Peptides against a protein of PDB entry 8OXM. Designs and how they scored, part 69

Target 1, 371 residues: chain A of PDB entry 8OXM
Amino acid sequence: FKAEFRLAGGVNLPKIIDCVGSDGKERRQLVKGRDDLRQDAVMQQVFQMCNTLLQRNTETRKRKLTICTYKVVPLSQRSGVLEWCTGTVPIGEFLVNNEDGAHKRYRPNDFSAFQCQKKMMEVQKKSFEEKYEVFMDVCQNFQPVFRYFCMEKFLDPAIWFEKRLAYTRSVATSSIVGYILGLGDRHVQNILINEQSAELVHIDLGVAFEQGKILPTPETVPFRLTRDIVDGMGITGVEGVFRRCCEKTMEVMRNSQETLLTIVEVLLYDPLFDWTMNPLKALYLQQRPEDETELHPTLNADDQECKRNLSDIDQSFNKVAERVLMRLQEKLKGVEEGTVLSVGGQVNLLIQQAIDPKNLSRLFPGWKAWV

## One batch from the design tools (peptide; aimed at target 1 G366 K368)

Design b2_p23_5_s2 (made by RFdiffusion4, then SolubleMPNN; from b2_p23_5, 10 letters changed)
Fold by OpenDDE base, seed 4:
Structure b2_p23_5_s2 (fold): chain B 371 residues (1-371), chain A 23 residues (1-23)
Amino acid sequence: as target 1 above (371 residues)
Amino acid sequence: SLWKELEEIALLNKPPISEPIPL
């Protein structure tokens, strides 16, 4: 270890440490405190299994369809070490950094990221109609700029084109795998982009198995496919490469139904894997940044009182696990809203749901659905 | 002002990598 650390920002102030391996290679690591990395570790294992399925299939292998993974070592229920994704940046940092963000640089006359957030927070408790109207106003005055990521990083036109394709494939793979695993929408700080590969790395996997649908503001999209995410694909948007890569990923997932069900069943019944959404975790994930100071003490107190009714907890847990498995089976059969869809029909529905401004306008404003 | 608090909060939600701190 080097004699120095850096703080990564955010509520938990994770420590970035540099380590020299026995191979003489320097490796940056993120030490998280006050965070349960077990869910991240489990989800990385699931992603590795999905990658194995994708590599076995000729069509997905030829397209290099993979979900990016990182190493996670949980040290306790509230601490662990992650591989720092060297050469990655949060898409939110690139897009909406207050000083030098791409929106400010390329669209200086648009609303600031703060103005957008404020407008959407003001309507958070209002009707869906009012949310939609304000979301459309925000979107009109906050135009997508993520196309410039690849243009800034890759000056050679042939490299730029290949990296834009790598990005599009990464979004497609992560979107479909994320949908199958019920990751839902992903906060812009929890999606990293690799500055060399243009591939996405999803971090902080604390919402899985559609538990985002039981948040105080329920998720309304199957995955993050916001305007900037689409803009990064270039002029074709969701059409062509993205759609085809989603379809090929979904084909592999549906054809691997038994394997995926068995894997998820083992995980859902693992007593070491707490995937369930509790009220405190739900509040934490959708808290206003103003409320951050008061909720940190209470996360320690209520862990004692909830232990008393083991039998009712086990029955409730089993019913939630069964419901998750049933919904996973439906997804893998192409059952959407009681109808069996083809792979193309299912992927089309998911894309339409993910890009629908009515669905996006209903998301938690903290997750910045206009970005 | 509420604006400065929200700007500080928006800055806290950045992952500012600090300067090196001795262990």
Scores: peptide ipSAE 0.036, ipTM 0.364, DockQ to the pose 0.316
OpenDDE base, seeds 1, 2, 3, 5: peptide ipSAE 0.024, 0.020, 0.011, 0.022; ipTM 0.345, 0.301, 0.307, 0.312; seed 3 fails the geometry check

Design b2_p23_5_s3 (made by RFdiffusion4, then SolubleMPNN; from b2_p23_5, 11 letters changed)
Fold by OpenDDE base, seed 2:
Parts: structure tokens; C-alpha cells; sequence
Structure b2_p23_5_s3 (fold): chain B 371 residues (1-371), chain A 23 residues (1-23)
């Protein structure tokens, strides 16, 4: 290890430590404290299995459809080492950094990222109609700029085209795999982009199996397909490459139903895998600026008083696990809203749900649905 | 004002990488 570390920002201030491997290569490691990395580790294993399924199919293999993975080494219930994704940046840092964000650089007369957030926070407790109206005003005055990521990073036109295609394929694969696994909390800081490959890396996998739907502000979209995400695909948007890659990914997932159900069943009943949403986690994910002052992490609340009868907790847990498996089976059969859809019909419904400004306007303001 | 602006910057810049700190 080097004799220095860096702090990554955030509430938990993870330490970035450089180490030299036995191969003489320098590697950055992110040491998280007070975070349970077991969920991230488990979800990375599920992504590796999904990648194996995608590599076995000729159509997905030819398209190089993969979900990007990173190494997670859980050390304890409250500590672990992440592989620092060298050469990745959060999409939020590129888009909405206060000093030099792409929105400020390319659209200096638009609303600031702060003005957009403030407007959406002011209506957070309002009707869906008021949220929709303010969201549409924000969207009108905050136009997408993510097309410029590939243009800034890839000056050669042929490389630029290949990288935009890699980005579009990565969004498609991660969106469909993420939907099948019920990934939530896909805010702009939980999605990294690789500056060399233009592929997405999804981090902080702590909201899975549709547990985002039981948050105080429920998640209303199947995956992140916001205006900037679409703008990064270029002029074709969600049509053509993205849609076809979603369909081919969904086809492989549906044809692998038995394998995926068996794997998820084992994980849901693993006593070491805490996938359930708890009230403290829900508060942490949807903190208001007003609530940050009261949450001194007196995580010294003794483990003692949540002795709700172990039997009632286990029965409630089993009923949630059964519902998750049932919903996963429905998704893999193409059952949406009680109707069996074709792969194309299901993918179309998911795209429409993800881009619907009514659904986007209902999201928690911290998710930044206007980005 | 400046404290709120710094808190807002901290909320927006959730991941500023610090300067190198000795171990």
C-alpha cells in the first residue's frame, strides 16, 4: 500500500488507497466503512451469471452485450474493499458538477442544476399534477447535453461512433438486467461511465428486487432512461440499437427463466444477504435537507429492542420473498399488468414507462429525473 | 448563506476526492 490515502466524498467518506499487486501493477481500492458491501458483492455475482447467459447466446454475444462488473471483497458486515473503477466518472459529475458540469458549459442560459433541484423539492409534497407541471417547466429550461460526453472523449469520428454504440448497448443491457433484478436507486451518482469504453458501471446495488417501490416516495420507472441518458445515444434515441439490444437481452433472460429463478431463490433465502428495505435505509436514501440535522448516526441503537417476535418477522420476510419470486416469474414470462406480452411488447412497455414524464415527475427529487 | 451554499455544494458534489492524506 502507498503511505497516503484520499477521501472520496459522501456521508461515509470512503478511503481511496493505492496498492501494488504481486504483479507490480498499481491498483486503487475504495475502502468503505459502515456500509454492508455484501449486497453489492451478491449483485455482482448475479451480473456475472447474467453475462454468462448473454455470452452463450449468439445474438447477444455478437452484440457484445454485457453488464459491467467490479470486484467487491466484503471484509465484515460494516466494511469491505471495492475495486476502484479507474477511468470512470459518475454521470452526475460530468453533467451537473457545480463548477464545470456539461449543462453549465453547453447550456449556460438554462436553469442551474441547483435551481432544478430546488423547484422539484418545493413541490415534493404536492399533487402529481403540480409535480408534473413543475417537472415540465424544469425540463423545458434544462435541455439534455450528454451527447457531448462521447464528443469530448472521442475526437476520431470512427472511434466516436463505436463508443456511442458501446454506450447504447451498455445502457440497454444494464436496463433490462436491472429491471429483471428490480434494481432501484439509479440516481446520477450511482451510475459511472467509463471514459475509455463509454460503458456504464452501476454501483451501490443496495436497492434490488423492487424494494425501491416501498420507499416513502416509490420508484415509478423500471430503469433510468432520462433525457440525458437518451441524449448520449445520439439522434436515434431509444429507437434502433437501444431497442434491439433491450429485446435481445430480454429474450435471453426470458429463455433462462428456470436458471434465474433458482439463483434468485437461493439468494432471497440466504441469511447472510440482507436485501430487505428497512426504515433507516429508506430514510438514508430519501433524506431531506431538513432531516440531515437530526440524523446524528447514533447507530448505537442497541440491536435489542427490535425483538418483534422472530416468528412474525420470519413470516413477513417469507411472504415478501415469495412475492418477489412471483413477480420475477411474471417478468420472465412477459406478464405485465396481468397481460402476457411478447419480448417486443414488454420492452416497448418498459421504455414507455421509463421515459413517461408523469412517472419521472413522481420520483424523489434526489433521483434527479430531469437529468 | 455560505454554510447553506457549502452544504448544497456538498450534497451536489457527493464525491469530491480529497488531496492525498498520509496514512
Amino acid sequence: as target 1 above (371 residues)
Amino acid sequence: ELVKELEEIALLNKYPISEPIPL
Scores: peptide ipSAE 0.042, ipTM 0.424, DockQ to the pose 0.311
OpenDDE base, seeds 1, 3, 4, 5: peptide ipSAE 0.040, 0.034, 0.041, 0.036; ipTM 0.453, 0.362, 0.462, 0.435

Design b2_p23_5_s4 (made by RFdiffusion4, then SolubleMPNN; from b2_p23_5, 11 letters changed)
Fold by OpenDDE base, seed 4:
Structure b2_p23_5_s4 (fold): chain B 371 residues (1-371), chain A 23 residues (1-23)
Amino acid sequence: as target 1 above (371 residues)
Amino acid sequence: DIVKELEEIALLNVYPISEPIPL
């Protein structure tokens, strides 16, 4: 290793280290403490399997449909090493950085990212009607700008067009696989974009198997398909390339039902993989920035009081795992709201759910559904 | 042991500074 490290920022103060391999190549790594990387490592393995399925199918292979993966090495229940995604930027940093974000640069007369967040936080405990009205006001005064990412990075029109297609395919693949795995909505800082490929990298996979639906503010979308995510696709939006790539991805997932169920079953029953949402994790994921001052994580979870009878814990866990497997089987059969849909019908429903302002207005304001 | 060294680095309480910190 080099004799120095840098901080990546954030609450857990992850350390960026540089190492020289036996091949003489420098590699940047992110060392995280106070974070359980086992779920990230498991989700990366599932993504690699999904990529294998997508590469076996001629239609998805020709479209280069893949999920970008990174290396994760858990060291303990609270530490690990990640591959640094070199040449990536968080979508949130590009869009809503307070100093020089694309919204401020291209839309200087719109609401600031802070004003949008404040307005939505003020209505967080209000009715769905009040949330919807304020969300529509925010959306009217905060117009999407993510189209400018590819325009800034790719000056040649032919390259620009190719990279916009790569982006659209990456969003489609990650959206459908993310729906199948129940990743839900993704915070804009947890979606990286590669500045060379225009492909997305999803990081911090701490919510899976629809566990976002049991958060204090439940998730209401199958995946993140917000206005800026759509704007990056260009003038066709969700139509044409995105829709067709979602359909082709869903066809491969549905045709691979047995393989997907078997793998997810093994993971759900792995005693080393805690995918269940606990109350402390739920509070952490939906904390207000103002509440950070008093919650020193006294990670003295006194292990003492959760001696509920081992039998009742195991029975409750098994019932949750069975419910997740049943819902996964329904998704892979095209069962939505008790109706069997075609691939096109299912993909259409998911797109409509993901872009519905009523669903977006009900999301946790900290995840910035207006971006 | 590289694993122990990485765990120690992971758990280091450091003030947020922009400059490289010696290991």
Scores: peptide ipSAE 0.045, ipTM 0.605, DockQ to the pose 0.163
OpenDDE base, seeds 1, 2, 3, 5: peptide ipSAE 0.040, 0.041, 0.042, 0.041; ipTM 0.576, 0.568, 0.570, 0.558

Design b2_p23_6 (made by RFdiffusion4)
Pose (drawn by RFdiffusion4):
Structure b2_p23_6 (pose): chain A 334 residues (1-279, 317-371), chain P 23 residues (1-23)
Amino acid sequence: FKAEFRLAGGVNLPKIIDCVGSDGKERRQLVKGRDDLRQDAVMQQVFQMCNTLLQRNTETRKRKLTICTYKVVPLSQRSGVLEWCTGTVPIGEFLVNNEDGAHKRYRPNDFSAFQCQKKMMEVQKKSFEEKYEVFMDVCQNFQPVFRYFCMEKFLDPAIWFEKRLAYTRSVATSSIVGYILGLGDRHVQNILINEQSAELVHIDLGVAFEQGKILPTPETVPFRLTRDIVDGMGITGVEGVFRRCCEKTMEVMRNSQETLLTIVEVLLYDPLFDWTMNPFNKVAERVLMRLQEKLKGVEEGTVLSVGGQVNLLIQQAIDPKNLSRLFPGWKAWV
Amino acid sequence: FEEEIEEFEEKLKEELLEDYGKF
């Protein structure tokens, strides 16, 4: 074990450690004290199940739809450990870096990230109209730059297109799974992009199962589909590879709702922390009902096809009205 | 370590994430 450890930041102060194994290769682990990783363990298990189901299905096997997973090992009710992701870089560090940010490098005339953050801080005390107007003004003077990422990393057109296609498929699959699982904490620091495979990886998973509505600032989108992601998917935008991959993933999930419910039914017997406190779990049953409704496409008794559900999700995600009410720190314009 | 914690708090405040995830 290495004698030094680093802090990853945050109120809980997670610890980063390095271990040297028998082969001598250093492996980085993140021990997260005062936090419950049992929910993250369930998230990783359902991620692996979805990946296996996508691999089993011939339609998705050809499309090579996969979910990037990292091992999470719970150690107690209030602690645990997880595998650190190597060879990945944060999206916000690439895009909105103060020093060498992509938006500053490509578009020096556009508004800086500091100006946008100042405007968002100044406008949080305003009404809906002022928030919508400021958001539209910010979007007018802030063009997406993320499309140049592979252009700056993959000079060969074949490799460049391969990496762009893998990025698009990974974004579609991760977005579908996050909507199904109700993942809300999807700001720039929770998503890591690989420098080689160019596949997005979700690392935080801190809050899910429709927890953003509980937060003071509700989460009005099911997944992150900001202007940068859409521009980086290519000229075609959401139409094309993203829509088809979303439809295929939704079909696979509708075909495997039995396996998904079997995986998620681990609750109601060993409830995790932050629940059933302050004296057939209530919230567990509620989230199971909500997941079942999402999977069956019933909601309030209405039937919705896979294509219609995908179109509705795209409309909700790209709607500026929903983006205006989001948390300023979520970086909806970015 | 104390200095690193202060730097993280300042970065979180600037990034408007100071009250993010709080109830």

Design b2_p23_6_s1 (made by RFdiffusion4, then SolubleMPNN; from b2_p23_6, 10 letters changed)
Fold by OpenDDE base, seed 5:
Structure b2_p23_6_s1 (fold): chain B 371 residues (1-371), chain A 23 residues (1-23)
Amino acid sequence: as target 1 above (371 residues)
Amino acid sequence: MEEEIKKIREKLKENLLDKMGKL
């Protein structure tokens, strides 16, 4: 290992370290502290299995539909080493960096990212109607710019078109597989874009199996399909390539029902895999940046009160695991809101839910639904 | 299909245990 490290930014200040392998190759690694990387490591294996299913199908293979994966090595319950995704940037860093974000560069007369966040935080405890009105005002004064990512990185028009297509396919594949697995917490720092491939890399996989729905502010969208995400697809938006890639991905997932149910069943009953949402994790994920000052570590939560009888914990766990498996089976049958949908009908419903400004306005302000 | 599912289960369990047992 080199003696020098860089900070990657964010609350947990992950350390980027360079190591020289026994093969003489330099490799970047991200060391996370205080995070349980076991969930990331597990979800990366599930993504590799989904990629295997997608490669077996001729239509998804022809479209190169894959989820980008990275190596995770957990080191403890609170530490691990990630393969640093070299040549990736968080979409939030490109879009809404305070110094030189694309919104500030291309739309200098729009609201700042800080003004948008402030307006949405002010209405966080208000009615859904008030949240919707303020969200619409924010959206009107904060126009999408993510089209400029591919324009900045790919100057050749033919390469630019291919990369925009790769991006659109990556969004479609990750959105549908993420929905099937119930992947949450898809804020702009948890989605990286590869500067060479234009493919997305999803990180921080700690909210899965629809556990985002039991957060203090519940998640109201199946995946991130916000205005900037759509703007990166170009003039066709969610139509044409994106929709067709979603449908072909959903078709493979539905036709792989038995395999996916077996995978998830093994994971849900693995005593080492903590996928359940706990109150402390829920508070951490939805902390206000302003509340970082008042969380004195005086949550000495005395280990005393959670002596619920081991039997009642096990029975409650099994009921939650069964409910997750039932909901996964419904998704893989195309059962939405008690109705059996075709692949096209199900994909259409999910797209409509993901782009609905009423659903987007209800999200936690830290999710940045206006980006 | 059952044998392939069983192999997937075993390989998941091994890969999970290998990733968790390298802890």
Scores: peptide ipSAE 0.018, ipTM 0.559, DockQ to the pose 0.016
OpenDDE base, seeds 1, 2, 3, 4: peptide ipSAE 0.016, 0.015, 0.007, 0.009; ipTM 0.539, 0.535, 0.467, 0.497

Design b2_p23_6_s2 (made by RFdiffusion4, then SolubleMPNN; from b2_p23_6, 8 letters changed)
Fold by OpenDDE base, seed 4:
Structure b2_p23_6_s2 (fold): chain B 371 residues (1-371), chain A 23 residues (1-23)
Amino acid sequence: as target 1 above (371 residues)
Amino acid sequence: MEKEIEEIKKKLKEELLENMGKL
């Protein structure tokens, strides 16, 4: 390792370090402290398996459908080393950086990202109707700009078209795989885009198996397909390439039902893989800016020995795991809302759910569903 | 199919254990 490190910013102050491998290659790594990387590591393995399934199928292989993965090496329950996704930028950083975000550059007369967040936070405890109205006002005054990512990075029209296609395929693959695994909506800082490939890298996989639905503000979308995510696909939006790539990904997932169920079952019952949502994790994921002052990370999870009988914890865990497996089986059968759908019908429903402003308006304002 | 699933289970478990045992 080099003696120098950089801080990546954020609450946990992750350290960017450069290391020289035994092969003489320099590799940048992110050392996270005070963060459990085990879930990220497990989810990367599941993504690798999904990629193997996608590569075995001729139609998905021809379309180069893959979910981007990164190396995770947990070092403890609260530390690990990540492969730094070199040449990636958070979508949120590109779009809504305070000084030079694409929204400010291309839409200087629109609401600021802060104004949008403030407006949506003011209605956070309000009715769904009030949330929807304010969300529509925010959306009207905060127009999508993510199309400019590919235009800025790829000046050659043929390269630009290829990279926009790569982006669209990456969104489709990650959306469907993410839906199957119950990753749900992804915060814009937890979606990286590769500046060379235009492919997405999903990081911080702390919500899986639809555990986002049991958050204080429950998740209402199957995956992130916000206006900027769609804008990056270009003028056809969700139609054509995106839809077809979702369908082809879903076909492979449904045809791999037994394999996927079996792998997820192993993971759900792995005592080393804490996928369950707990109150502290829920508070962290939906922390309000006002609550930043009081949540000292010194809540030792150790001291609330609520002597729930080990039997009641185990029974509650098993019931949640069974429910997750049942829901996964339903997804892989195309069962949505008690009805068996075709792949095209299921993908259509998921797209409609993900782009519905009524669903988006109900999301936690911290996740910026207007971006 | 079962053998291939069991090999994938074994490989995932071995990779998990190797990634945990490199600690």
Scores: peptide ipSAE 0.019, ipTM 0.514, DockQ to the pose 0.016
OpenDDE base, seeds 1, 2, 3, 5: peptide ipSAE 0.018, 0.017, 0.006, 0.006; ipTM 0.515, 0.487, 0.337, 0.321

Design b2_p23_6_s3 (made by RFdiffusion4, then SolubleMPNN; from b2_p23_6, 7 letters changed)
Fold by OpenDDE base, seed 2:
Structure b2_p23_6_s3 (fold): chain B 371 residues (1-371), chain A 23 residues (1-23)
Amino acid sequence: as target 1 above (371 residues)
Amino acid sequence: MEKEIEEIKEKLKEELLENMGKL
């Protein structure tokens, strides 16, 4: 390790440390000192397994369908080393940076990202109808610009086309696998884009197994397929390549039902893998930017030995785990809303749910569903 | 299938234990 460190921006101020490997290569490591990286580590292993399943299938292998993974080494319940995803940028940083975001550069007469957020925060406690009306007004005055990412980064037309396909495939694979695993908290800072590959890297995997549905503001979409995400695919949007890649990914997941169920069952009952949503985590995930000042994470998790009888905790945990397994089995059978769907029918329903402005308008404003 | 699942479980457990034992 080098003696010097840099601070990464953001609330948790992670330390960037340069290390020299035994191979003589310098690698940047991100040291997080307040997050449980065990969830990220386990979910990266699950993604590697999904990638193995996708590589075994000829149709998904030919399409190069993979989820981008990064190395996670948990160092304690509160610290770990992440492989710094060099050459990645948060999609939110590119799109809605306050100084020079793509929305401001390409759409200077649209609402600012701050104006959009403010309007949606004002209606956060309002009816679904009022949220929908304000969301539609925001969407009319905040038009998508993510097409410009590939145009700025890839000047050669043939490279540009291949990178746009790589992006579209990455969105499709991560969307379907993320849906199967019930991955939540897909806000614009938890999705990185690789500036060289145009592939997505999903970070902060702490909301899994549909635990986003039990948040104070429930998650209403199966994955992030917002207007900017779609705009990055180009003129075909969700049709053609994206839909076909979703269908082929879903086909592999459904055909791997026994394997996926058995893996998830082992993980759900692993006492070292805390996947359950707790009230403090729920509060942290749905905090207002104004509330960032008061939650010093000095709440020692040790002092809430609320003496719930060990038996009642265990029974409640087992019931949640059983429900997660049942819902995973339903997804892998194509059971949606009590009906058995074909792969194409299931993928179509998920796409419609993800792009529905009624579902998007109901999300927590911090998720930035208008981006 | 069961043997491949058990090998995958053992490998996940070994990788989890190696990631915990590199602690």
Scores: peptide ipSAE 0.017, ipTM 0.504, DockQ to the pose 0.016
OpenDDE base, seeds 1, 3, 4, 5: peptide ipSAE 0.015, 0.006, 0.013, 0.006; ipTM 0.466, 0.321, 0.475, 0.315

Design b2_p23_6_s4 (made by RFdiffusion4, then SolubleMPNN; from b2_p23_6, 11 letters changed)
Fold by OpenDDE base, seed 4:
Structure b2_p23_6_s4 (fold): chain B 371 residues (1-371), chain A 23 residues (1-23)
Amino acid sequence: as target 1 above (371 residues)
Amino acid sequence: MEKIIKEIEEKRKRDLLENMGKL
């Protein structure tokens, strides 16, 4: 390890350290304290397994369909080492950085990110109709700009085209794998884009197995497919390459049903893997200030030994795990709303659900569904 | 993980063979 470290910012003040491997290669690492990295580590292993399934299939291999992974080494329940995703930027930083974000640069007369957030926060406790109306006003006055990411990073037209395809494939693969694993909507700061490959890296995987549906503001989309995410695909949007890559990914997932069910069953019953949503975690996820500066994650887990009988906890846990497995089996059979769909029908439904402004307007405003 | 997956795959294979009257 080098003697110097940098801070990555944030409440937890993660330390960026450089390490020289036994191979003589320098590797940047992120040391997180006060964070449980076990869920991230587990989800990275599941992604590697999904990548193995995708690599075995000729059609997905030909399309280079992969979910990007990073190395996670949990050191304790509150510390670990992450591979630093060198050459990545949060899509939220590119889009809505207060100083130089793409929305401000390309759409200086649109609403600011702060104005959009304020408007949506004001209606957070209002009807779905009021949320929808304000969301549509926000969307009208905050037009997507993520197409400019590839245009800024890739000046050669042939490279630009290939990188836009790589992005589109990455979104498709991560969306379908994310749906199968129940990752749901993803905060814009928890999606990194690689500045060289245009591929997405999903980080902070603290919501899985549809646990986002039991948040105080439940998620209403199967994955993040917001207007900027779609804009990054270019003029075809969700049609053509994205749809076909979703279908081919879903086909591999459905054809791997037994394997995926086995894997997820192991994980759901692993006593070391707390995937369940608790009220404190739920509050933290939907009260995270964008400015990581103020909220002490004093998850003082110490005080409330509510002696719930161990038997009632275990029975409740097992029923939740069984429900997750049943829903996973339904997804892998193409069962949506009690109907068996074809791969194309299922993918179409998921795309429509993900882009529906009625579903997007109902999301937690802190997750910026208008971005 | 891989070891546990293998153990469950082997269990499911046994349960399948038992249900098929092949064990």
Scores: peptide ipSAE 0.010, ipTM 0.375, DockQ to the pose 0.011
OpenDDE base, seeds 1, 2, 3, 5: peptide ipSAE 0.000, 0.014, 0.008, 0.000; ipTM 0.286, 0.266, 0.359, 0.219; seeds 2, 5 fail the geometry check

Design b2_p23_7 (made by RFdiffusion4)
Pose (drawn by RFdiffusion4):
Structure b2_p23_7 (pose): chain A 334 residues (1-279, 317-371), chain P 23 residues (1-23)
Amino acid sequence: FKAEFRLAGGVNLPKIIDCVGSDGKERRQLVKGRDDLRQDAVMQQVFQMCNTLLQRNTETRKRKLTICTYKVVPLSQRSGVLEWCTGTVPIGEFLVNNEDGAHKRYRPNDFSAFQCQKKMMEVQKKSFEEKYEVFMDVCQNFQPVFRYFCMEKFLDPAIWFEKRLAYTRSVATSSIVGYILGLGDRHVQNILINEQSAELVHIDLGVAFEQGKILPTPETVPFRLTRDIVDGMGITGVEGVFRRCCEKTMEVMRNSQETLLTIVEVLLYDPLFDWTMNPFNKVAERVLMRLQEKLKGVEEGTVLSVGGQVNLLIQQAIDPKNLSRLFPGWKAWV
Amino acid sequence: EEEALEEKAERVEQNRELAMEAE
């Protein structure tokens, strides 16, 4: 074990450690004290199940739809450990870096990230109209730059297109799975982009199962489909590869709702922390019902096709009205 | 359970505020 450890930041102060194995290769682990990783263990297990189901289905096997997973090992009710992701860079560090940010490098005339943050801080005390106007003004003077990422990393057109296609597929699959699982904490620091495979990886998974509505600032989108992601998917935008991949993933999930419910039914017997405190779990049953409704496409008794559900999700995600009410730290304009 | 969810929500909000200030 290495004698030194680093802090990853945050109120809980997670610890980063390095271990040298028998082969001598250093492996980085993240021990997360004062936090419950059992929910993250369930998220990783359902991620692996979805990846296996996508691999089994011939329609998705050809499209090579995969979900990037990292091992999470719970150690106690209030602690655990997880595998650190190597060879990945944060999206916000690439895009909105103060020193060498992509938006500053490509579009110096556009508004800086500090100006946008100042405007968002000044406008949080305003009403809906002022928030919508400021958001539209910020979007008018802040064009997406993320499309140049592979252009700056993959000079060969074949490799560049391969990486862009893999990025688009991964974004579609991750967005579908996050909507199904109700993932809400999807700001720039929770998503890591690989420098080689160009596939997005979700690392935080801190809050899910429709927890953004509980937060003071509700999460009005099911997944992150901001202007930068859409521009980086290509000229075609959400139409094309993203829509088809979303439809295929939704079809696979509708075909495997039995396996998904079997995986998620680990609750109601060993409830995790932050629940059933202050004295057939109530919130567990509620989230199971909500997941079942999402999977069956019933909601309030209405039937919705896979294509219609995908179109509705796209409309909700790209709607500026929903983006205006989001948390300013979520970086909806980014 | 409601109080524990509120405390967790406050912690998450503070983390987001710190992350925004760090940028």

